Peptides against a protein of PDB entry 4ASU. Designs and how they scored, part 263

Target 1, 270 residues: chain A of PDB entry 4ASU
Amino acid sequence: ATLKDITRRLKSIKNIQKITKSMKMVAAAKYARAERELKPARVYGVGSLALYEKADIKTPEDKKKHLIIGVSSDRGLCGAIHSSVAKQMKSEAANLAAAGKEVKIIGVGDKIRSILHRTHSDQFLVTFKEVGRRPPTFGDASVIALELLNSGYEFDEGSIIFNRFRSVISYKTEEKPIFSLDTISSAESMSIYDDIDADVLRNYQEYSLANIIYYSLKESTTSEQSARMTAMDNASKNASEMIDKLTLTFNRTRQAVITKELIEIISGAA
Target 2, 83 residues: chain B of PDB entry 4ASU
Amino acid sequence: FTFASPTQVFFNSANVRQVDVPTQTGAFGILAAHVPTLQVLRPGLVVVHAEDGTTSKYFVSSGSVTVNADSSVQLLAEEAVTL

## One batch from the design tools (peptide; made by RFdiffusion4, then SolubleMPNN)

Design b2_p25_5_s3 (from b2_p25_5, 8 letters changed)
Fold by OpenDDE base, seed 1:
Structure b2_p25_5_s3 (fold): chain B 270 residues (1-270), chain C 83 residues (1-83), chain A 25 residues (1-25)
Amino acid sequence: as target 1 above (270 residues)
Amino acid sequence: as target 2 above (83 residues)
Amino acid sequence: EVEEEEKKEKELEELLKELEEWEKE
């Protein structure tokens, strides 16, 4: 490589370092906010799931329609956040298909679609875009829930897959169940709730869906920002190391050029 | 007893004597060992009666309340404010 | 603010792609 080439590369890497440092700071700020907002959201979301955990709702084997909701965002540069969700979605879809189930997919965030479009395009019902630009609100979750319920796809059961926040350095891809109204109403374990009006149960289920979506979005957001912060930090460090290496190469190359010129002068060749 | 909104937690697995909730079919009180039920909230007052005899009042919007067989209660409001 | 962040992200992605190309040489 010529001195000019090395200089060009150095400039590019220095720009990388600058941008990654900046993005790290932004991610850190967003992470701090997300973590604060996750605390109540987790209590709220876990509370919403309590019924299904306590009732241990089972779907009959003859029910074949299964919905998978993958939750991530539109934004990249956050390590394995999107790929982890997609991987689990693929695994779940394959397992369900092998069991003779019909599988449909909803993506929350465009990155899910980007990863799965080639292999699972026929299974996608809808992808919700514009996720990750702003912190998710309950209103956002309600919109998603409503669209799902009004989609015309009458699923029997499903799962929502998202990254649960553990710590600033750790997240875990999780799966939580979602159930249709019919599945809930027909579950044997729900017999103790038999005196519930059908309209009440329908409304309850709508809230439940919105609640779990909201919870998943908050977990996902916190995990994503933390992961991005880490990714940007790593990128900055890598850039720094590359700068050092290229600088040494530059110096060596420069000396070689000087030496060559000196030899030419001494030899009279130039 | 858990009482929360998406943005705020009021009670987290707390022991309470009674919770009065506004539902679409009317207000009712949840006592210890209440029969399992699911209800949808209407805008109105929630009154929490603590074991020590203190009472707290809240205004809630829409949401749900669940009474489970194990006597656990989840009150989940879309919006809630302390009064 | 969001737009600026998105711009930086795109720029970074482009730079990283360029870097990957250099590493392959």
Scores: peptide ipSAE 0.392, ipTM 0.915, DockQ to the pose 0.730
Fold by OpenDDE base, seed 4:
Structure b2_p25_5_s3 (fold): chain B 270 residues (1-270), chain C 83 residues (1-83), chain A 25 residues (1-25)
Amino acid sequence: as target 1 above (270 residues)
Amino acid sequence: as target 2 above (83 residues)
Amino acid sequence: EVEEEEKKEKELEELLKELEEWEKE
């Protein structure tokens, strides 16, 4: 590499370091907010899932329509956040297909579509974009829920896949169940709730779906920001190391050039 | 008893004596060992009667309430404020 | 603010791509 090449590379890496440092700070701020907002959201969301856990809802085998909702965002540079969700989506889709189920996919965040487009394009119902620019609100979740319910796809059961936040250095991709109104209403384990009005149950399920989506978004956001913060920190450190190495190379190369020039001057060699 | 909105937790797995909730079918009180039920909230007052005899009032916009067989209760409101 | 963040992200992605190309040489 020429001195010019090394200089250009140094400039680029220094810029990388600057940007990653800045992005780290931004991610840190967003993480702090997300983590704070996740606390009530988790209680709220877990509360919404309590019924399904306690009732142990089972979908009959003759019901074949399964919906997979992958939750991530539009924004990259956050480690394995998106790929983790996509990986589990692929696995789940394959397992369901092997079991003879019809699988449709909804992506929350454009990155899901980007990753799965080549292999699963025909299974996508809709992708929600503009996710990750701002913290998700319950309104956002409601919009997603409403669009899902109005999509015309009459799923029997579903899976929402998202990254659950564990700590600043850890997240876990998890799956939570989604059930259709028909599945819930027909579940034997729900017989103890059999006196509920059908309209009430419908509304209840709408809330439940919105609640679960909201929860997943909050978990995902917190995980993402934490992961991005870590990724940017690592990138900054790596950039620093590269700068040091390139600087040494630059100095060595420069000295070699100078030495050559000196020899040429002294010896009179052309 | 869990009572929360998306942004605030009022009760988290707490033991309470009674919770009065406004539902579309009418207001009802949730007591210990209440029969399992699912309801949708209407805008109105939630009254929580604590074991120590204290009473707290809340206004909720909408949401859901679940009473499970194990007597666990989840009151989930879209919006809720303390009164 | 969001626009600025997106700009930085895009710039970083471009720089990283460039870096990867250099490493392959």
Scores: peptide ipSAE 0.380, ipTM 0.919, DockQ to the pose 0.732
Fold by OpenDDE base, seed 2:
Order: structure tokens, then C-alpha cells, then sequence
Structure b2_p25_5_s3 (fold): chain B 270 residues (1-270), chain C 83 residues (1-83), chain A 25 residues (1-25)
């Protein structure tokens, strides 16, 4: 490589380092906020799932319609955040198909669609964009829930797949169940619950769906920001190492050029 | 007893004596060993009676309340404020 | 602010692609 080439590369890598450092700082700030906001959101979301866990709601095998909701965001450069969700979605979809189920997919965040577009485009009902630009609110979750409920797809059961935050260095892709109103109403395990008005139950399910979506968004956001922070830090370190290597190469090459020129001068003078 | 909004936790798996909740079908008190039920909240007053005899009041907008067979209760309000 | 971050992200992605090309040479 010529001195010019090395210089160009150095400039580019230095720019990478600058950008990754900046993005790391931004991600760190967003992570700190997300982690704080996740604490109450987790209690809230886990509380919403308590009924389904305690009632042990089961969907009859003759019911064939299954909904998969994948939760991520629109933004990249956050490690395996999107691919982990997509991988689990694919696995779940394949398992359900093998069991003779009809599978439809909802993507929260454009990255899910981007990954699954080629293989699962026909299964997508809707993709929600504009995810990840700002912290998710309950209002956002409610909008998604409403769109789902108004989609006209009469699923029997579903799965919401998202990254649960564990620590600044760890997340885990998880799946939580979603049940239709009919499934809940028909579940034998629900017989112990007092006479519940149908309208009340419908409203309850709307809240439940919104709650679970909100929870998943908060977990996903926290996981994403943490992962991005780590990814950007790693990128910055890698850039630094490359800068050092290229700098050494530059110096060696420069010395070689100088030496060659001196020899030419001396040889020409001789 | 768990009582939370999306942004704030008031009670997390706490033991309480009684919780009064405003529901769309009417306000009712949740006592120990209350029958399992599902309700949706209407805007109104939530009163939590602690085991030590103290009472706390909250205003809630909407949400849900679940009473399970194991006597666990989840009060999930869209918005809630301490009074 | 969000727009600026998105711009940086795109720029970074482009730079990383260029870097990959250099590594192949």
C-alpha cells in the first residue's frame, strides 16, 4: 500500500472510532434511562402475565391459528439483538407449521421485516415502524395492541418474542404467550373465576395485550441500548488497534520511501 | 398484592388486609381469600388497607384488577397517583 | 438529535463496508 492509501485508510478508521465513541456515549445515556424505566415496567408487565401463568391456559389442538409478534427496533449496530429475535421467530414458525398450525407474523420494528422478508413475507400481517427513535410509551403499546385487535386476524393463541434484559452484558431472547378472547373464555381453568361479564373480559384482554407489548418494548429497548453500547465499545477498540497497526505501517513505509529517495539522490550524484 | 402503573410501582407482592377498587361494574373490596375474578378499572379511588392498620389512597384512571385463586392480586392501572 | 444519530449510523455502516473491502485486499 502507498502512503496515500494508508493515510486514507487511517482517516477512515479514525472516523469510525470517532463515530463509535459518540454512539457509545449516546447508547450509554439511553441505556441508563431505559434501565430505570424498566424496573416499574417489569413489575407491571409480569403482573399482567400472572393470570395466564396461574390459570395455565391451554389452547385446544384443533385450533390452528397462531400469531407471532417479534419485538425489536428500526435501528442497527446493536449486536445480535435483531437476529436473536428473528431466529427464535423462525424456529417457532417452523415448529408450528410442522404441527399443522397457520402462522401469521407481526413485526415491531423494521429490522424484523428486513431479516424475515425473503423467507416469511407471506406470513406478515403488519410491521410497525418508527421503533427505537424514542423510548416506548404505554401509548405506543396501546396503538400496537389496537392495530392487532383490529387487524381482522382471528388468532387462537400467539407468542410475543423479545429480548429480556439481564444485565449490561447480557440479554435473553424469550417468548411469552398471547391468548385470544375466545381461548380465554373457553379455557376450563378459568371456570374458577367468578361470573365475568363478556364486555369486561374483552376490555381486560385489551389491557392485557397492551401491557404485555409495553413490557416487551421496555425489555427490548434496555437490551438493545446495552448491546449497542457494547458493540460500539468493541468497534472503538478494534478501530484503535487498527489505527496503531496502520500507523506503524505508515511509519515504516515512509522511512522506506525516504531511504529510497536518498539513495537515488546519492546514486544520481555519483 | 401488586399495584403498579407502567411507570411506577406502589406495591410489589405485598401483604395487605384489604384493597378497595373502583370497577366498571361497581366498587368492591378485595379481602383475604376473595373469590377469583377479573375486573376493569374505572377512574376512581383505590384504598389500600395495610396489615398494620394504615390506609393509603390512590387515584387511578383505567386498568385491570385480577384476583387469583391463590389470593394473589394484580392491580394494574394505566395511570395512578398517590393522594 | 435523532436525525443526527441516524446520519451517523448510516455513515458508520458505509465506513464499515469500506473497511471490509480493505480487509479483503
Amino acid sequence: as target 1 above (270 residues)
Amino acid sequence: as target 2 above (83 residues)
Amino acid sequence: EVEEEEKKEKELEELLKELEEWEKE
Scores: peptide ipSAE 0.381, ipTM 0.919, DockQ to the pose 0.720
Fold by OpenDDE base, seed 3:
Structure b2_p25_5_s3 (fold): chain B 270 residues (1-270), chain C 83 residues (1-83), chain A 25 residues (1-25)
Amino acid sequence: as target 1 above (270 residues)
Amino acid sequence: as target 2 above (83 residues)
Amino acid sequence: EVEEEEKKEKELEELLKELEEWEKE
């Protein structure tokens, strides 16, 4: 490599380091906000899931339609956030297929589609794009819930897969259940709730779906920002190491060029 | 008793005496050992009666309320404000 | 603000791609 080549490379890596440092700071700010907003969202979301945990709703084996919702975002450079969700989606889809279930997939965030398109394109119903530009709101979740309910796909049971936030250095991919109105209405464990009007139950289920989606988005966002912060920090460190190595190479190459020029002068090999 | 909106928590697994909620089928009071039920909230007043005798009032826009067999209650409002 | 962030991300991705190509040579 010529001195010119090394200099160009050094410039590029220094730019990388500058950008990664900047992105780290942005991610840190977004993380702090996300973590604060996650606290009430978690109480709200866990509260919405309480019914399903307590009622122990079971889907009959004869019901075959299963929906998988993967939650991530459109934005990259956040470590294994997207691949973790996709991996669990693949595993779940394979297990359900092996059990004779029909599986359909919804992606929240374009990255899910990007990862799964080649192998699971036929199973995708819809992908929600423009996720991750702004902090998710309940309105956003409601839009997703409404579109899902109006999609025409009559699933019996579903699962929502997302990254649950643990700490700044840790997240865990988890799954929460989604049930259709028919499944809830027909569940034996729901008999203690039989005095419920059908319209009330429908509305209740709409809220439940929106609540769960909102919760998943908040968990996902917090996990993503923390992971991005870490990824950008690592990238900055790697860039620093490369700069050091290239600087040494530059110095050695410069010395070699000087030596060569001196030899050419002395030898008269012009 | 849990009472929360997407952005704010008012009660988290608290013990309360009674909660009055506005539902589409009418207002009702949730007492200890209330029968399990699911309801949808209409815009209106929520009144929480604490065990210490204090009463708190809230305005809610919409949402859901769940009374479980174990007497746990989840009041989840889309929007709620303290009055 | 969002547009600036997206611009930086795109620039970073391009630079990283260039770096990868260089490392293969």
Scores: peptide ipSAE 0.374, ipTM 0.919, DockQ to the pose 0.788; fails the geometry check

Design b2_p25_5_s4 (from b2_p25_5, 9 letters changed)
Fold by OpenDDE base, seed 2:
Structure b2_p25_5_s4 (fold): chain B 270 residues (1-270), chain C 83 residues (1-83), chain A 25 residues (1-25)
Amino acid sequence: as target 1 above (270 residues)
Amino acid sequence: as target 2 above (83 residues)
Amino acid sequence: EVEELEEKEKELEKLLKELEEEEKS
């Protein structure tokens, strides 16, 4: 490699390192905020799922319409965050199809669509974009919930798939159930609950859906920022190692060039 | 008893004596052996009666309340503030 | 060792491309 080649490579890698370091810091700041906001959101979200866990709501086998909601974001450079969700979505969709179910998909974040569009385009109902630039709010979740409920797709049951935050170095892709109003209303396990007004139940279900979406967004955001921070840190370290090695190579090559030039001058060969 | 908003937790799996909640169908008190029910919240006052006899008051907006067969209660408000 | 460095360089180049794509979008 010529000195020029090495210099060009050094410049490029140094620039990348600057970018990755900057992105790491940004991700770290966003992660810190996300983690703080996740604490109450988790209590809130888990609380909203308590009914479904305790009531053990079952969907009859003759019901065939299943909705899958994948939760991620629009932004990349966060390791396997998006691919993990997409993989789980694919697996779930395949299993449901094998069971004779009709599957429709909603993507929260453009990256889900980007990954699944080619293979599952016909199953997509809607993709929500502009996710990940700002921390998600309950209002955002409510908008998504409302859009889903007004989509016209009358699903029987569904699954929301997202990355649950475990620690700064780990997340786990998880699935939580969503149920239609009809499924909840007809569930035998709901008989123990006192006479519930139909309008009340409808409103309750709307809140429940918004709640779980909000929860999933908060988990996803925290996981994403943490993963990005880690990814950028790794990239920065890799860049640093490369810079060191290239610098050594540069110095050696420079000395060799100087030596060659001196020999040429002394010998009169030039 | 769990009482939370999206941004704040007031009670997390706590034991309380009674919780008074404002629902769309009317205000009611949740006691230890209250029958399972689902309700939606209307704007109003929540009063939590602790086992030690202390009472706490909160203003809530919309939301839901769930009373389960195992006596667990989830009060989930979109917005809530301590009074 | 050389192969390892080449692999790392390729990873960084890939990252750069991804960054450029995100900036354009």
Scores: peptide ipSAE 0.032, ipTM 0.878, DockQ to the pose 0.048
Fold by OpenDDE base, seed 1:
Structure b2_p25_5_s4 (fold): chain B 270 residues (1-270), chain C 83 residues (1-83), chain A 25 residues (1-25)
Amino acid sequence: as target 1 above (270 residues)
Amino acid sequence: as target 2 above (83 residues)
Amino acid sequence: EVEELEEKEKELEKLLKELEEEEKS
């Protein structure tokens, strides 16, 4: 490589390093906010899921319609955040299909569709875009929930798949159940709940769905920002190492060129 | 007893004596060993009676309340403020 | 050591491509 080539590469990598450092700082700020907002959201979301855990709601085997909701975002540069969710969605879809279930998919965030479009396009009902630029609100979750309920797809049960935040360096892809009104109303375990009006139950389910979606969005956002921060930090470090190596190569090459020129001058071979 | 909104937690697995909630079917008090039930909140006043006799008042918008067989209660409001 | 450097370079190139795609959007 010529000195010119090395210099060009050095300049390029230095620019990348500046970008990744800047992105790291932005991700760090967003992470800090997301983590603060996740605390109450987790209590709220876990509280909403408590009914389903305690009632041990089971879907009859003869029911075949299953909905998978994958939660991520539109933005990249966050490591395995999107691929992890997509991988679990694929696995779940395959397992359900093998069990004779009809599977439909909803993507929250454009990245899910980007990954699964080629293999699962026929199973997609809808993809929600414009996710990840702003922190998710309960209003956003309500809109998603309402659209799902009004989609006309009469699912029996579903799964919401998202990345749960553990720490700044760790997240875990998890699945939580979603049940239709009919499934809940017909569940034997619900018999202990006294005199539940059908309208009340319907409204309750609408809130429940919105609550779970909101929770998943908050977990996903926090996980994503932490992962992005880590990814950008790693990129910055890698760039730094490459700069050091290229600088050494540059210096060696420069010395060689100078030596060659001196020899040519001394030998009179000019 | 858990009482939370999406943005704020008021009670997290706390022991309380009684919680009065405004529901679409009417206001009712949740006591210890209340029968399991599901209700939807209407805008109104929530009153939490602590075991020490202290009472706290909150205004809530919409949401849900769940009383489980194990006597756990989840009060989840879309919006809530301390009064 | 050379292999490790090549892997790092590939990762950086991938990142650059992703950055370019985000800017075009």
Scores: peptide ipSAE 0.033, ipTM 0.874, DockQ to the pose 0.049; fails the geometry check
Fold by OpenDDE base, seed 5:
Structure b2_p25_5_s4 (fold): chain B 270 residues (1-270), chain C 83 residues (1-83), chain A 25 residues (1-25)
Amino acid sequence: as target 1 above (270 residues)
Amino acid sequence: as target 2 above (83 residues)
Amino acid sequence: EVEELEEKEKELEKLLKELEEEEKS
């Protein structure tokens, strides 16, 4: 490699390093906020799921419409955050299809669509974009919930798939159930709740859906920011190592050129 | 008894004597071993009566309340503030 | 502006992948 080539590479990598360092800092700040806001959100979301856990709602086998909601974001450079969700979605979709279920997909965040669109385009109902630039709010979740409920797709049961935050260095792709109003209303295990006004139950389910979506968004965001912080840190370190190596190569090459020139001068060779 | 909003936790698996909640059908008190029910909150006052006799008041907006057979209660308000 | 940022992100991803490949060699 010529000195020119090495210099070009050095310049490029240094630029990348600057970007990755900056992104790391931004991700760190966002992570700190996300983690703080996740604490109450988790209690809130887990609380909302308590009914379904306790009721152990079962969907009859003859009910075949299943909805998969994948929760991620629009933003890349966060390791395996998106691919993990997509992988789980694909697995779930395949399992459901094998069981004779009809599967429809909703993507929260454009990255889900980007990964799955080619293979699952016909199963997508909607993709929500503009996810990940700001912390998700309950309002955002409510909008998503409302749009889902108004989509016209009458699912029997569903799964929301998202990355649950475990620690700064760990997340786990999780699946939580979602149920239609009809499914929850007809569930035998809900008999102890059977003296409930239909309108109340409808409203309750709307809140439940929004709650779960909100929870998933908060878990996803925290996981994503942590993963991005790690990814950018790794990228910065890798860039640093490469810069060091290239610098050494540059120095050696430069010395070789100088030596060659000196020899030519001393020998009288043109 | 769990009482939370999306942004704040007021009670997390706590033992309380009674919780008064404002629902769309009216306010009612949740006591120990209350019958299982699902309700939707209306804007109003939540009053939590602790076992030690202390009383806390909150204003809530919309939300839900769940009373389970195992006496677990989830009060989930979209917005809530301490009074 | 959002589109511009997305393009920059894609470019960065490409660059990072290239960087990773170079490091493995």
Scores: peptide ipSAE 0.024, ipTM 0.862, DockQ to the pose 0.262
Fold by OpenDDE base, seed 4:
Structure b2_p25_5_s4 (fold): chain B 270 residues (1-270), chain C 83 residues (1-83), chain A 25 residues (1-25)
Amino acid sequence: as target 1 above (270 residues)
Amino acid sequence: as target 2 above (83 residues)
Amino acid sequence: EVEELEEKEKELEKLLKELEEEEKS
């Protein structure tokens, strides 16, 4: 490689490093905020799931419609965040199909569709875009919930798949159940609950869906920002190492050029 | 007893004596060993009576309340403020 | 070692492309 080539490469890598460092800082700030906001959101979300965990809702075998909601974002450069969700979605879809279930998919964040479009395009109901630029709000979750409920797909049971935040260095892709109003209403385990007005139960389920979506978004966001921070840090380190190596190569090449020139001068060779 | 909004936690797995909640069907008090039920909140006052005798009042906009068979309670408000 | 460095460079170049795509979003 010529000095010019090496210089060009150095410049390129240095620019990348600057970008990755900047992105790391941004991700760190967003992570810190996300983590703070996750604390109450987790309590809220776990509270929303308590009924399903305690009641052990069972979906009748004759109920075949299953909805998979994958939660991620539109934004890349965050390690395996999207692929982890997509992988579990694929696995779940395959398992459900093998069990004779009808599977439909909703993607929260464009990356889900981007990954699964070729293999699962026919199963997609809707993809929610514009996810990840700003922290998710309960309003956002409500919009998603409402659109889902108004989609016309009357699912019996569903799975929401998202990355649960564990620590700054760890997340785990999780699946939580969602149930239709009919499924909840007909569940034997719900018999212990006092007579509930149908309208009340409907409203309750609407809140539950929004609550769970909100929770999943908060978990996902925190996981994503943490993962991005790590990814950008790793990229910055890799860039640094490459810069060092290229610099050495540059210096060696430069010395060789100088040596050649000196030899030419000394020898009188033109 | 858990009482939270999306952005704030007021009680997390706490032991309380009684919680008064405003529901669409009317306000009711949740006591220990209350029968399991699901309710939707209407805008109104939530009153939490702690075991230590402390009474706290909150205004909630909407949400849900769940009373489980194990006497656990989840009060989840879309918006809630301390009064 | 040379191969490793080349692989790292490719990775960084890939990252650059991804960054460029991200900026378009």
Scores: peptide ipSAE 0.048, ipTM 0.885, DockQ to the pose 0.081; fails the geometry check

